Peptides against a protein of PDB entry 3OIQ. Designs and how they scored, part 16

Target 1, 212 residues: chain A of PDB entry 3OIQ
Amino acid sequence: KNRIFVSSSKDFEGYPSKAIVPVQFVALLTSIHLTETKCLLGFSNFERRGDQSQEDQYLIKLKFKDRGSERLARITISLLCQYFDIELPDLDSDSGASPTVILRDIHLERLCFSSCKALYVSKHGNYTLFLEDIKPLDLVSVISTISTKSTNSSKHSSSELISECDLNNSLVDIFNNLIEMNRDEKNRFKFVKLIHYDIELKKFVQDQQKVL

## One batch from the design tools (peptide; made by RFdiffusion4, then SolubleMPNN)

Design b1_p9_8_s3 (from b1_p9_8, 7 letters changed)
Fold by OpenDDE base, seed 5:
Structure b1_p9_8_s3 (fold): chain B 212 residues (1-212), chain A 9 residues (1-9)
Amino acid sequence: as target 1 above (212 residues)
Amino acid sequence: MKTLDLDLE
């Protein structure tokens, strides 16, 4: 079955009540929840959902049932945090106690763009998203990708069934949502509070703000 | 649909 690109976590409301569907989405990492018994990643595109929290719109479960899956989850978290420059406690504790990591509101300090492949698994009108693959995206690369699509349809024939259009539209939508959040005085999100706020991001945001 | 902690069947 082809992987479905998901532009909104609302799309899952229309999904079958009993299915396994391979999906892909792009979102910002918002939370990490690693305990002795589970590993969850929260992601959001910050789509407005009325009075609902804009965080954790995509709650992704990592398999955490045996030593092998637990190790893979810890390695995945470690590599993501290393990539995004997120400080973690040492996950390799010689003490035999699995470290607990609970990070929230990651997007307030760092824009952690991630392309996620997951299995949508539904039963009895409930669903879980299981992580299959995750690719962290560099912010400079995200900015360049959005900026260049305005002028060059370079047909890179990537035989990936996900249109480069869907990816870029989702990235644009995320930035537009962040711009709206930044304009809202009640919203905690501000671009100038990002640890990695630089001249490039500033310029990009200023240029996008003129179009909105 | 609600997110629930399901297992892979």
Scores: peptide ipSAE 0.042, ipTM 0.756, DockQ to the pose 0.503
Fold by OpenDDE base, seed 4:
Structure b1_p9_8_s3 (fold): chain B 212 residues (1-212), chain A 9 residues (1-9)
Amino acid sequence: as target 1 above (212 residues)
Amino acid sequence: MKTLDLDLE
């Protein structure tokens, strides 16, 4: 089955009530929920949803059924947090207690762009997204990709039919949504409060704000 | 649609 690129989590409202669909999206990491019994990742593109919270628009479950899947989930969380410079409590605590990690509002301090592959699984009019793969994206690379209208069709392998256009459009939409949030005095998100706010990001945001 | 706690068998 071909993987479907998803630009909005609202697309799942039109999906079949009993299906398994491979999907892919790009979004910002907003939350991490690791307990003894479950592992969840929250993502958002910050699409406007009326008065609802814009966090956790994509709630992704990691398999957490046995010691092997639990270990894989913990390693996945550790590697993501290392990549994004997110401080975690020691997941390897010799105390035999499975460490609990509950992080929220990650986007208020760090822009953690991620390309996610997931399985949409639905039953009885409800669904779960199961993580298949995750690729963290470097912010400098994201800015460069948006700024350079990359006409470089590097024909890397005809088996992953993600249009480079769909990825780029979703990245632009995320930044536009963040710019709108930054302009709203009621919104907690501000670019100047990001730990990694630098001259490059400042310039990019200022240039993008002139087009909106 | 609400997220279910579906276990993938």
Scores: peptide ipSAE 0.041, ipTM 0.754, DockQ to the pose 0.522
Fold by OpenDDE base, seed 2:
Structure b1_p9_8_s3 (fold): chain B 212 residues (1-212), chain A 9 residues (1-9)
Amino acid sequence: as target 1 above (212 residues)
Amino acid sequence: MKTLDLDLE
């Protein structure tokens, strides 16, 4: 089955009430929820949804049913957090109690762009997104990609053609949404409060603000 | 649709 690129988590409202659909999206990591019994990653494109929280628009479940899947989930979180310079408590504590990690509002401190592959699984009119793959995206690379409109046709095999256009459009939409949030005095998000706010990001935001 | 904590059956 072809993987569907998802530009909005509203797309899932039109999905079948009983299906398994491979999907892909790009979004910002907003939350991490690791307990003894579950592992969830929250992502958002910060699409305006009326009065709904802009966080966790994509709630992604990691399989967490046995020691093998739990280990994989912990490793996945550890590697993701290492990539984004997110400090986590040591997940491998010999004390038999798996540490509970609850991080929220990650986007207020760090822009953690991620390309996610997931399985949409629906039953009885409800759905869960199960993580299949996650690729963290470097912010400099994201900025470069948007700025260059890079139609670099990477000759990657014809069966997973996520349109580079769809990815780029989603990245642009995320930045546009962040710019709108930054302009809103009531919104907690501010680019200048990002730990990694540098001259490059500043320039990019300033240039993108002229187009909006 | 609501997100629920479904299991992969």
Scores: peptide ipSAE 0.043, ipTM 0.758, DockQ to the pose 0.530
Fold by OpenDDE base, seed 3:
Structure b1_p9_8_s3 (fold): chain B 212 residues (1-212), chain A 9 residues (1-9)
Amino acid sequence: as target 1 above (212 residues)
Amino acid sequence: MKTLDLDLE
């Protein structure tokens, strides 16, 4: 089955009530929820949805049923947090207590752009997204990709029918949403409060603000 | 559709 690129988590409202659909999206990491029994990653593109929280629009489950899947989930979280400079408590507690990690509002301190591959699994009018793959995206690379209308159709093999255009459009939409949030005095998100706020990000935001 | 913490069946 071809993987479907998803630009909005609203797309899942139109999905079949009983299906398995491979999907891909790009979004910001907003939350990490690791307990004894489950592992969840929250993502958002900050699409405006009325008065609903803009966090965790994509709630992705990691398989967490056996020692092998638990280990894979912990390694995945560790590697993501290392990549984004997110401080975690030591996940290797010799004390027999499984470390609980609950991080929220990650986007208020760090822009953690991530390309996610997931399985949409629906049953009885509910769905879960299961993580298949995750690629963290470097912010400088994201800014460069948006700023350069990359006319380089690098011929990467016809098996991943995700238009480079769909990825780029979603990255632009995320930044536009963040700019709107930054302009809103009621919104907690501010670019100047990001730990990694630098001159490059500042310039990019200022240039995008002139077009919006 | 509502997100639910479903098991992988």
Scores: peptide ipSAE 0.042, ipTM 0.756, DockQ to the pose 0.551

Design b1_p9_8_s4 (from b1_p9_8, 4 letters changed)
Fold by OpenDDE base, seed 5:
Structure b1_p9_8_s4 (fold): chain B 212 residues (1-212), chain A 9 residues (1-9)
Amino acid sequence: as target 1 above (212 residues)
Amino acid sequence: SKSFDEDLE
């Protein structure tokens, strides 16, 4: 069955109460929760949800049941953090105790765009998202993709039909939401506080702000 | 409303 592109985590409200559905979304990494017993990643597109926290709109569970799955989870976290220049404690410590990592509000310092493939699993109305695949996205590439509006229908094979349009629309929506947050004096998010805030991002934000 | 369940296996 085809993977469903998800533009909003509200879409899950309409999903079956007993299903396994392959899904995909793009969002910003907001949290990492690695303990001795579980590994969770939080993501958000910062869609307005009334007075609710805009963080962790997509919670994704990594399998953490045996040494193999735990190692894969630690490697996944390490590689993501290396890619986004997030400082982590050494996860491979010989001391036998897996270090606890709890990072929150990642988006306040770094825009960590990620394309996630997950399994939506529901049994009794509630659901879990299990990570299948994650691709970190380079911010320069994201900006370029939005700016070029490249209808480059690169004929990538029909099976990876994430509509390039769906990806682009979601990326635009994320930036629009961030611009709104940046304009809100009560919101902690500010583009100028990002560690990687550069001339390119500044220009892009200024250009997008003129359209909104 | 459907919620995320961390304990769902």
Scores: peptide ipSAE 0.602, ipTM 0.955, DockQ to the pose 0.813
Fold by OpenDDE base, seed 1:
Structure b1_p9_8_s4 (fold): chain B 212 residues (1-212), chain A 9 residues (1-9)
Amino acid sequence: as target 1 above (212 residues)
Amino acid sequence: SKSFDEDLE
């Protein structure tokens, strides 16, 4: 079965009430919730959804059923945080209690672009997304990909590759949404408050703001 | 409306 590219978390409203559907999306990491019994990742593309918080539009569950799956979840979180330079509370507390990690509003400090593969699982109308794979994306690579309008539609019709167009469109939409949030005085998001705000990001944002 | 269910296995 082909993996479906998802451009909006609203797409799940039209999905079957009882299904298993492989999906993929690109979004910003917004939250991490690691407890003794579960691990959840929150992502958002910051699509406007009325007056509600725009974080956690995509909630993804990591398997957390046994010591093996718990270890894999903790390693996944550690590697993501290491890649994005996210400070975790010391997981090495000598007290044999599994460390609890609750991070929110990650996008206010760091733009953590991620390509996620997940299983959409529904039973009675409600759904869960189970993480299958995650690829962190470098911000410089994201900016370069958007800036280089790849007109090279290389006709490689491999049915399994997400369209380069779908990825690029989603990345552009995320930046456009962030630009709108940055212009809103009521919104807490500001590009200049990002820890990694540099000359390249500044120039890119300024150039995109002229087109919007 | 469909919602995310964190307890779905």
Scores: peptide ipSAE 0.601, ipTM 0.955, DockQ to the pose 0.821
Fold by OpenDDE base, seed 3:
Structure b1_p9_8_s4 (fold): chain B 212 residues (1-212), chain A 9 residues (1-9)
Amino acid sequence: as target 1 above (212 residues)
Amino acid sequence: SKSFDEDLE
């Protein structure tokens, strides 16, 4: 089955009311919700949706039904947070209580670009996205990818081919949306408030702002 | 409109 690249979470409005569709997208990690019974990741491309919150445009469920799936979810969260330098409480506390992790508005402190593969599952007009795969993206690599129109058609297999064009377009769109948010005095997002705000990111943003 | 359902299994 061909995996569909999703550029907007609005695309799901047009999907069948009963479907199983493999999808992929790139977005910023915005939230982590790990409880005793559930594990959710929130992502956003910050596409303008009127007065609605721009966070959690893509909610992704991790399987959390048994000890094996719970362990996999905790490992996934731990590895993501380690990669993005997000501080978590110790998830392996000997005290028998599974630690609850609730992080929101992650994008206000860190730009956590992520390439996600998910299974869209719809029943009765509602849907869930189940995580199949996640790849964290390095910000320097994202900036370089946008700055260099690298037409490296890597011969990946048709099932794993994120169209390089689709990925690049989505990354550009995310940055453009962040630039617009940064210009809006009412928006809490500011590049200068990012913990990892450096000279490279500053220069990139300044150069992109001249084109917008 | 379709909504995300966190309880869908």
Scores: peptide ipSAE 0.602, ipTM 0.956, DockQ to the pose 0.841
Fold by OpenDDE base, seed 4:
Structure b1_p9_8_s4 (fold): chain B 212 residues (1-212), chain A 9 residues (1-9)
Amino acid sequence: as target 1 above (212 residues)
Amino acid sequence: SKSFDEDLE
């Protein structure tokens, strides 16, 4: 089955009540929940949902069934946090207690753009997303991709072709939503409070704000 | 509405 690109978490409302569907989306990392029994990642594109919280629109499970899958989950979390400069407690501590990590509102300090591949699995109307692959995206590369409108079709094989258009549209939508949040005095999100707020991001946001 | 289920395996 071809992988479906998902632009909104609302798309899952229309999905079958009993299915396995490979999906892909781009979103910001918003939360990490690692316990002794489960590992969850939260993502959001900050699409307007009325009065509901805009965080954790995509919840993704990492498999956590045995020591091997637990190790893979911990390595995945460690590598993501290293890439995004997120401080974690030592996950490899020789103290036989598995460290608990609960991080929320990551987007208030860091824009952690991520391309996620997942399996949508549904039973009896409820669903879970299982992580298959995650690619962290560099913010400079994201800004460059949006700004250049680059039709550079690197001919990757037709089966893995995320429409470059779908990726770019999702990235633009995320930034537009963040700009709206930044303008709202009630919203905690502010670009100037990001730890990595620099001249390049400032200029990009100012240029996008002129079009909105 | 469909909800995310944390207990689905």
Scores: peptide ipSAE 0.601, ipTM 0.956, DockQ to the pose 0.827

## One batch from the design tools (peptide; made by RFdiffusion4, then SolubleMPNN)

Design b1_p10_1_s1 (from b1_p10_1, 5 letters changed)
Fold by OpenDDE base, seed 2:
Structure b1_p10_1_s1 (fold): chain B 212 residues (1-212), chain A 10 residues (1-10)
Amino acid sequence: as target 1 above (212 residues)
Amino acid sequence: MKKYDESLEL
């Protein structure tokens, strides 16, 4: 099945009103919503959408319909949070209530780059997105990839040609959008407020700012 | 305009 790379969540406006379409995108994790009944992940590339919130441009459902899918969702959240050093509230409440996690504006503290595979599911012109797979991306690796314009096709032999160009373009676009947000005095996003803001990220941002 | 619908299932 051909997976469509999505550079903008506006692309879904052109999609079928009744379909299941496998999609892929790269974005920053912006929110986590885990309750007793649902699990949602918010992602954004921070594409300008007029006066609309730039967060949660891709709202992704995890399957949460049985004990198996709920367990998989909770494990997925735990592993993502562990990878990005996101503090989860202590899930060890001895109260047999499933822990509720509601995190928003994650991008204000951490740049959580993620490659997502999802199913676009539409009915009657409305749509949702279901998570199929998620790969967290290391920020140093993202910076290196953008900086080198690496045409080094690491031939990972499997028949999903992620266009290396589409991935790289999306990563560049995200950083450009973050630079614009950082320049905007009204925007809460500032690189210097990131918990992981280091000399490498500082230098990279300064170098990218000269190209814009 | 297409709307996100959280109620949709697979």
Scores: peptide ipSAE 0.714, ipTM 0.970, DockQ to the pose 0.851
Fold by OpenDDE base, seed 1:
Structure b1_p10_1_s1 (fold): chain B 212 residues (1-212), chain A 10 residues (1-10)
Amino acid sequence: as target 1 above (212 residues)
Amino acid sequence: MKKYDESLEL
């Protein structure tokens, strides 16, 4: 089944009102919501949407209906947080209550680039997104990918490829949106407030700011 | 305008 690359969560407005559509996008992790009854991940590309919060443009539901799916959701959250160096409360506490995790505004401290595969599920003009797969992306790899216009079209067979162009364009758009947010004095986002703000990221941002 | 519906299941 062909997976559709999604550059904007506005694309879902044009989708079928009753369908299951495999989708893929690249975005920053913005929120984690884990309770006793549900697990959701919020993502954003920070596309401007009037006066509404630019957070959680892609709200991804993890299956959380039985002990097996709950365990898989908790493991997924743990592994994602370990990769991005996000501090979680100990999920393994001997108190028989699963700890509630509610993190918001993750992008204010860490740029958590993620490639997500999801199912778009719609009924009667409403939709949800179910997680199928998540790949965290390394920031150095993201910067290198944007900086090197990869002219190396290595001939990988055409049937499962995310267009390297679609990925690169989405990563560029995210950085451009972050640069605009950084320039806005009213916006809470500032590159210099990121915990992982280094010389490489600083140079990359300074070079991108000259083109915008 | 399509709304996100967290109550939807697979």
Scores: peptide ipSAE 0.713, ipTM 0.970, DockQ to the pose 0.865
Fold by OpenDDE base, seed 3:
Structure b1_p10_1_s1 (fold): chain B 212 residues (1-212), chain A 10 residues (1-10)
Amino acid sequence: as target 1 above (212 residues)
Amino acid sequence: MKKYDESLEL
């Protein structure tokens, strides 16, 4: 089935009012909302939307209907947080109470680049997104990919080819948006406040700032 | 404008 690459969360305004559409995008993880009854992940590419919050432009539901889907959601959150060095309370506590996790503004401390596969589901002119797959992206790999203008995608199987161009363009757009936010004195985002701010990220940002 | 609806299910 053809998966649509989404460069903007505004694209959903033009989508069908009653459909199920497989989509894919690249964005930064901005929020985690895990309770006893639901699991949501927020993502953003930080596109300018006027004076609205730039967080949670892509709000994705994990299936959370039974003990099996709840366990899968919790494992998914644990693995993502382990990959991004996000500290979580023990989700398997013997106390019988499911721990509540509410994290917001994750991008202020960590750049958690993620490639997401989701189902766009619409009914009555409204929509939601359901997670199908998530791949965390290493920041060094993201920086190298943008810097090399790599057009050499090694052979992913022909059924779910993201255009390497679409991925690279979205990663560039995210960094450009972060650079604009960093230049804005009113914006809370600053590269120097990232826990993982290193010499490589500093150099990359300085080089990108000369082109903007 | 399309609204996000958290009540929608698969």
Scores: peptide ipSAE 0.714, ipTM 0.970, DockQ to the pose 0.837
Fold by OpenDDE base, seed 4:
Structure b1_p10_1_s1 (fold): chain B 212 residues (1-212), chain A 10 residues (1-10)
Amino acid sequence: as target 1 above (212 residues)
Amino acid sequence: MKKYDESLEL
C-alpha cells in the first residue's frame, strides 16, 4: 500500500474509524516524553486551530512493550537530541532507574524539522500514531529547498510516491505559521529567541515576511 | 471529530 502524505492533522478526521494506514508528514519537534512505561514524540506544523495549543498536533508513540523496543526508543531519542543539539541526561546510566525525559516547547529554542513515517491506527473512531521512521532535516537545507523552489523533480527512484511538492508546500506552510506567531505579541514564539538564530535565518525570515 | 487515544496499541 502506498504511504499517504499528510499536510494537516485534520486529515485524520476523514480517515477510517477502524484502519491501519501508513502516513508521512513533515513537522517541527515540539515535545519529548520518555518515562519507564512510554515514549512519545510531539510534532506540530503550527496550523491555527482556534484557541487550542499549537503544540503536539501530531503525537507519535514509539513501541515500548519489551526491553528491545525500549532500547530502540531510547537510541532514537538520543540520536534525535544529538542531531538537534538538545541536552539530555545520560540515558545509558547502569543505575537501574530508567531516566525520565519530559521536554516541552522545544520549538521556542530550536527549530527541529523532521520528516516522519508513521502508522495511523484507529479503533472505534479514536486514533493513534506509531513511529515507523524519522529523518531529522537540517535547517539550512530546509531554507535552501524553500528558497530555490525545487521544480527539479530530480528522479531519485525511491518507490515512495510522496511528491517533493507536498514536502516543500508543508515546509513553506510551517514557516508562514511561524512568521504569523512571531508577529503576534501574545505568542511566546520569537525567531530572535532561537538559540541557533543566525544571519541566514534572519535574512530568510525577512524575505518571507515581504511575501506575507 | 476523531480523538487521539494514547491507549491504542499496535
Scores: peptide ipSAE 0.714, ipTM 0.970, DockQ to the pose 0.831

Design b1_p10_1_s2 (from b1_p10_1, 5 letters changed)
Fold by OpenDDE base, seed 2:
Structure b1_p10_1_s2 (fold): chain B 212 residues (1-212), chain A 10 residues (1-10)
Amino acid sequence: as target 1 above (212 residues)
Amino acid sequence: MKSYDESLEL
């Protein structure tokens, strides 16, 4: 199936009012909403949208209709949180109630880069996104990818590749937007407040700030 | 303007 790379969530304004369109994008994880009845992930590229919240530009639903889909959603959240060192409230509460997880502003503490595959689903001009696949990206690998301006097409022979150009451009745009947010005194985002802020990230940000 | 609709099902 032809999957469309999405550089901006504004692209959905041009999409059909009644369709199912396979899409892919790269963004930062901004929120997790897991309840007894639903599972949502929020993502953002932090594109300037005037006075609108820069968070949750991509709201993605996980299927949550039966015990199988609910279990898959819970495992997906657990694995993502484990990968990004996000502390979940103890899932082992002996109360037969499924634990509720509501995390917001994740990007203020951790840069959780994620490559997402989703279905754009529209009816009557409104839309939603359903998760098909998610790949967490390592920050060191992201920094290395941007820094090397990889002209080496790693021919990963999968029939559904994000173009290396589209991936690299989106990663650069995210970092540029984060640098702008870091420069804005009114913005809560600051690189020095990230839990994983190290010498490598510091150097990379300082070098990118000279190019902007 | 398109809005996000959380109620939409697949």
Scores: peptide ipSAE 0.703, ipTM 0.968, DockQ to the pose 0.850
Fold by OpenDDE base, seed 1:
Structure b1_p10_1_s2 (fold): chain B 212 residues (1-212), chain A 10 residues (1-10)
Amino acid sequence: as target 1 above (212 residues)
Amino acid sequence: MKSYDESLEL
């Protein structure tokens, strides 16, 4: 079944009111919500949405209905946090209760680029997203991908892969939105406040700011 | 406008 690349969470307005549609997008991780009963990941491209918060434009459910799915959700969160160097609150409470993790505004400290595969599930005009797969993206690789105009049109076989163009366009759009947020004095987002702000990211942002 | 519904299951 063809997976649809999603450039905007507004695309879901045009989707069927009763369907299961495999989708894929790239976005920044903005929130983690893990409790005893549920697991949600929030993502955003920071598209302007009037006066609404730009966080959590994509809310993705992890399956959390049995010990096996709960374990998989916890492992997924641990691996993502390990990859992005996100400190989890100490999971070692001597109380045999599964620790609650609620992280918000992750993008204010770390740019956690992620390629997500999900199922769009709709009923009666409402929808949810279920996680199928997640690939964390390295920031150096993201910067390199945007900076190198895709000159490798290697015509390798029309299998169900994202257009390299769709990925690159979405990554550019995210950076453009972050540059606009960084220019807004009222916006909490600032590149210089990122824990991983380095010379490469600084140069890339300065070069992109000249084009916008 | 479609709303996100956290109660939906697969």
Scores: peptide ipSAE 0.702, ipTM 0.968, DockQ to the pose 0.851
Fold by OpenDDE base, seed 3:
Structure b1_p10_1_s2 (fold): chain B 212 residues (1-212), chain A 10 residues (1-10)
Amino acid sequence: as target 1 above (212 residues)
Amino acid sequence: MKSYDESLEL
């Protein structure tokens, strides 16, 4: 299937009012909402949207209709949180109560870069996004990718011609937006408040700030 | 303006 790369969640304004469109984007994980009845992931590229919250620009539903899909959703959340060092309550409660997880503002403590494949689903002019696949991205790998201007077309995947340039441009845009947020005294986001703020990230941010 | 609709299902 031809998958569309999405650089902005504003692109959905131009999409069909009744369609199923496979999409891909890269963004930061901002929220997790797991209850007894639903599972949602929030993502953002922190694109400026006037006075609106820059959080949860991409709300992604996990299928949560039966015990099998619920189990898959819980496993997906567990694996993502393990990868990003996000502490979760034990999802295997012997108490028979499905644990509720509500995490917000994840980007204030951790930069959780994620490549998402989703289905844009629209009806009556409204839309939702369903998760098809998620790949967590390592921050060192993201920094390296931006720094090297990697034109190395990795020959890995003849079925989805998503330009490596589109991925790299979106990663640059996210960092530029984070730099702007860090410069804004009113913005809660600060690089120095990240739990994983190290010398490498500090140097990278300082070098990017000289270009902006 | 398109709104996000959490009630939409596949």
Scores: peptide ipSAE 0.703, ipTM 0.968, DockQ to the pose 0.843
Fold by OpenDDE base, seed 4:
Structure b1_p10_1_s2 (fold): chain B 212 residues (1-212), chain A 10 residues (1-10)
Amino acid sequence: as target 1 above (212 residues)
Amino acid sequence: MKSYDESLEL
């Protein structure tokens, strides 16, 4: 089945009102919501939507219906937070109460680029998104990919032809949106407030700001 | 307008 690359969460407005559609997108992790009964990840590309919050444009459910799926969700959250250096309370506490984790505005401290595979699931005109796969992206690798226009099509001839162009265009769009947010005095997002703000990111942002 | 529905299951 062909997986659809999604550049905007507005695309879902045109989707079927009763379907299961495999999708993929790239976005920044913005929120984590883990309770005893559910696990949600929020993502955004920070596309301007008028007066609507730019956070959580993609709300992704992890399957959380049995002990096996709950364990997989907790492991997924732990591994993502370890990769992005996000401090979590110990999810493995021997106290039989599963810890509640509610993190918001993650993008204000860390740029957590993620390539997500999900199922768009619709019924009665409403929809949800279920996580199938997540790949965290290294910021240095993202910056390098945008800067070099890497035409290194390693044709891994696996039938998941998501165009390297679609991924690269979405990464550029995210950075452009972050630059606009950084220029807005009313926006809380500032590159200089990122915990990992270094000379490489500073130079990249300064070079991109000259093109916009 | 389509709304996100957190109650939907697979």
Scores: peptide ipSAE 0.702, ipTM 0.968, DockQ to the pose 0.848

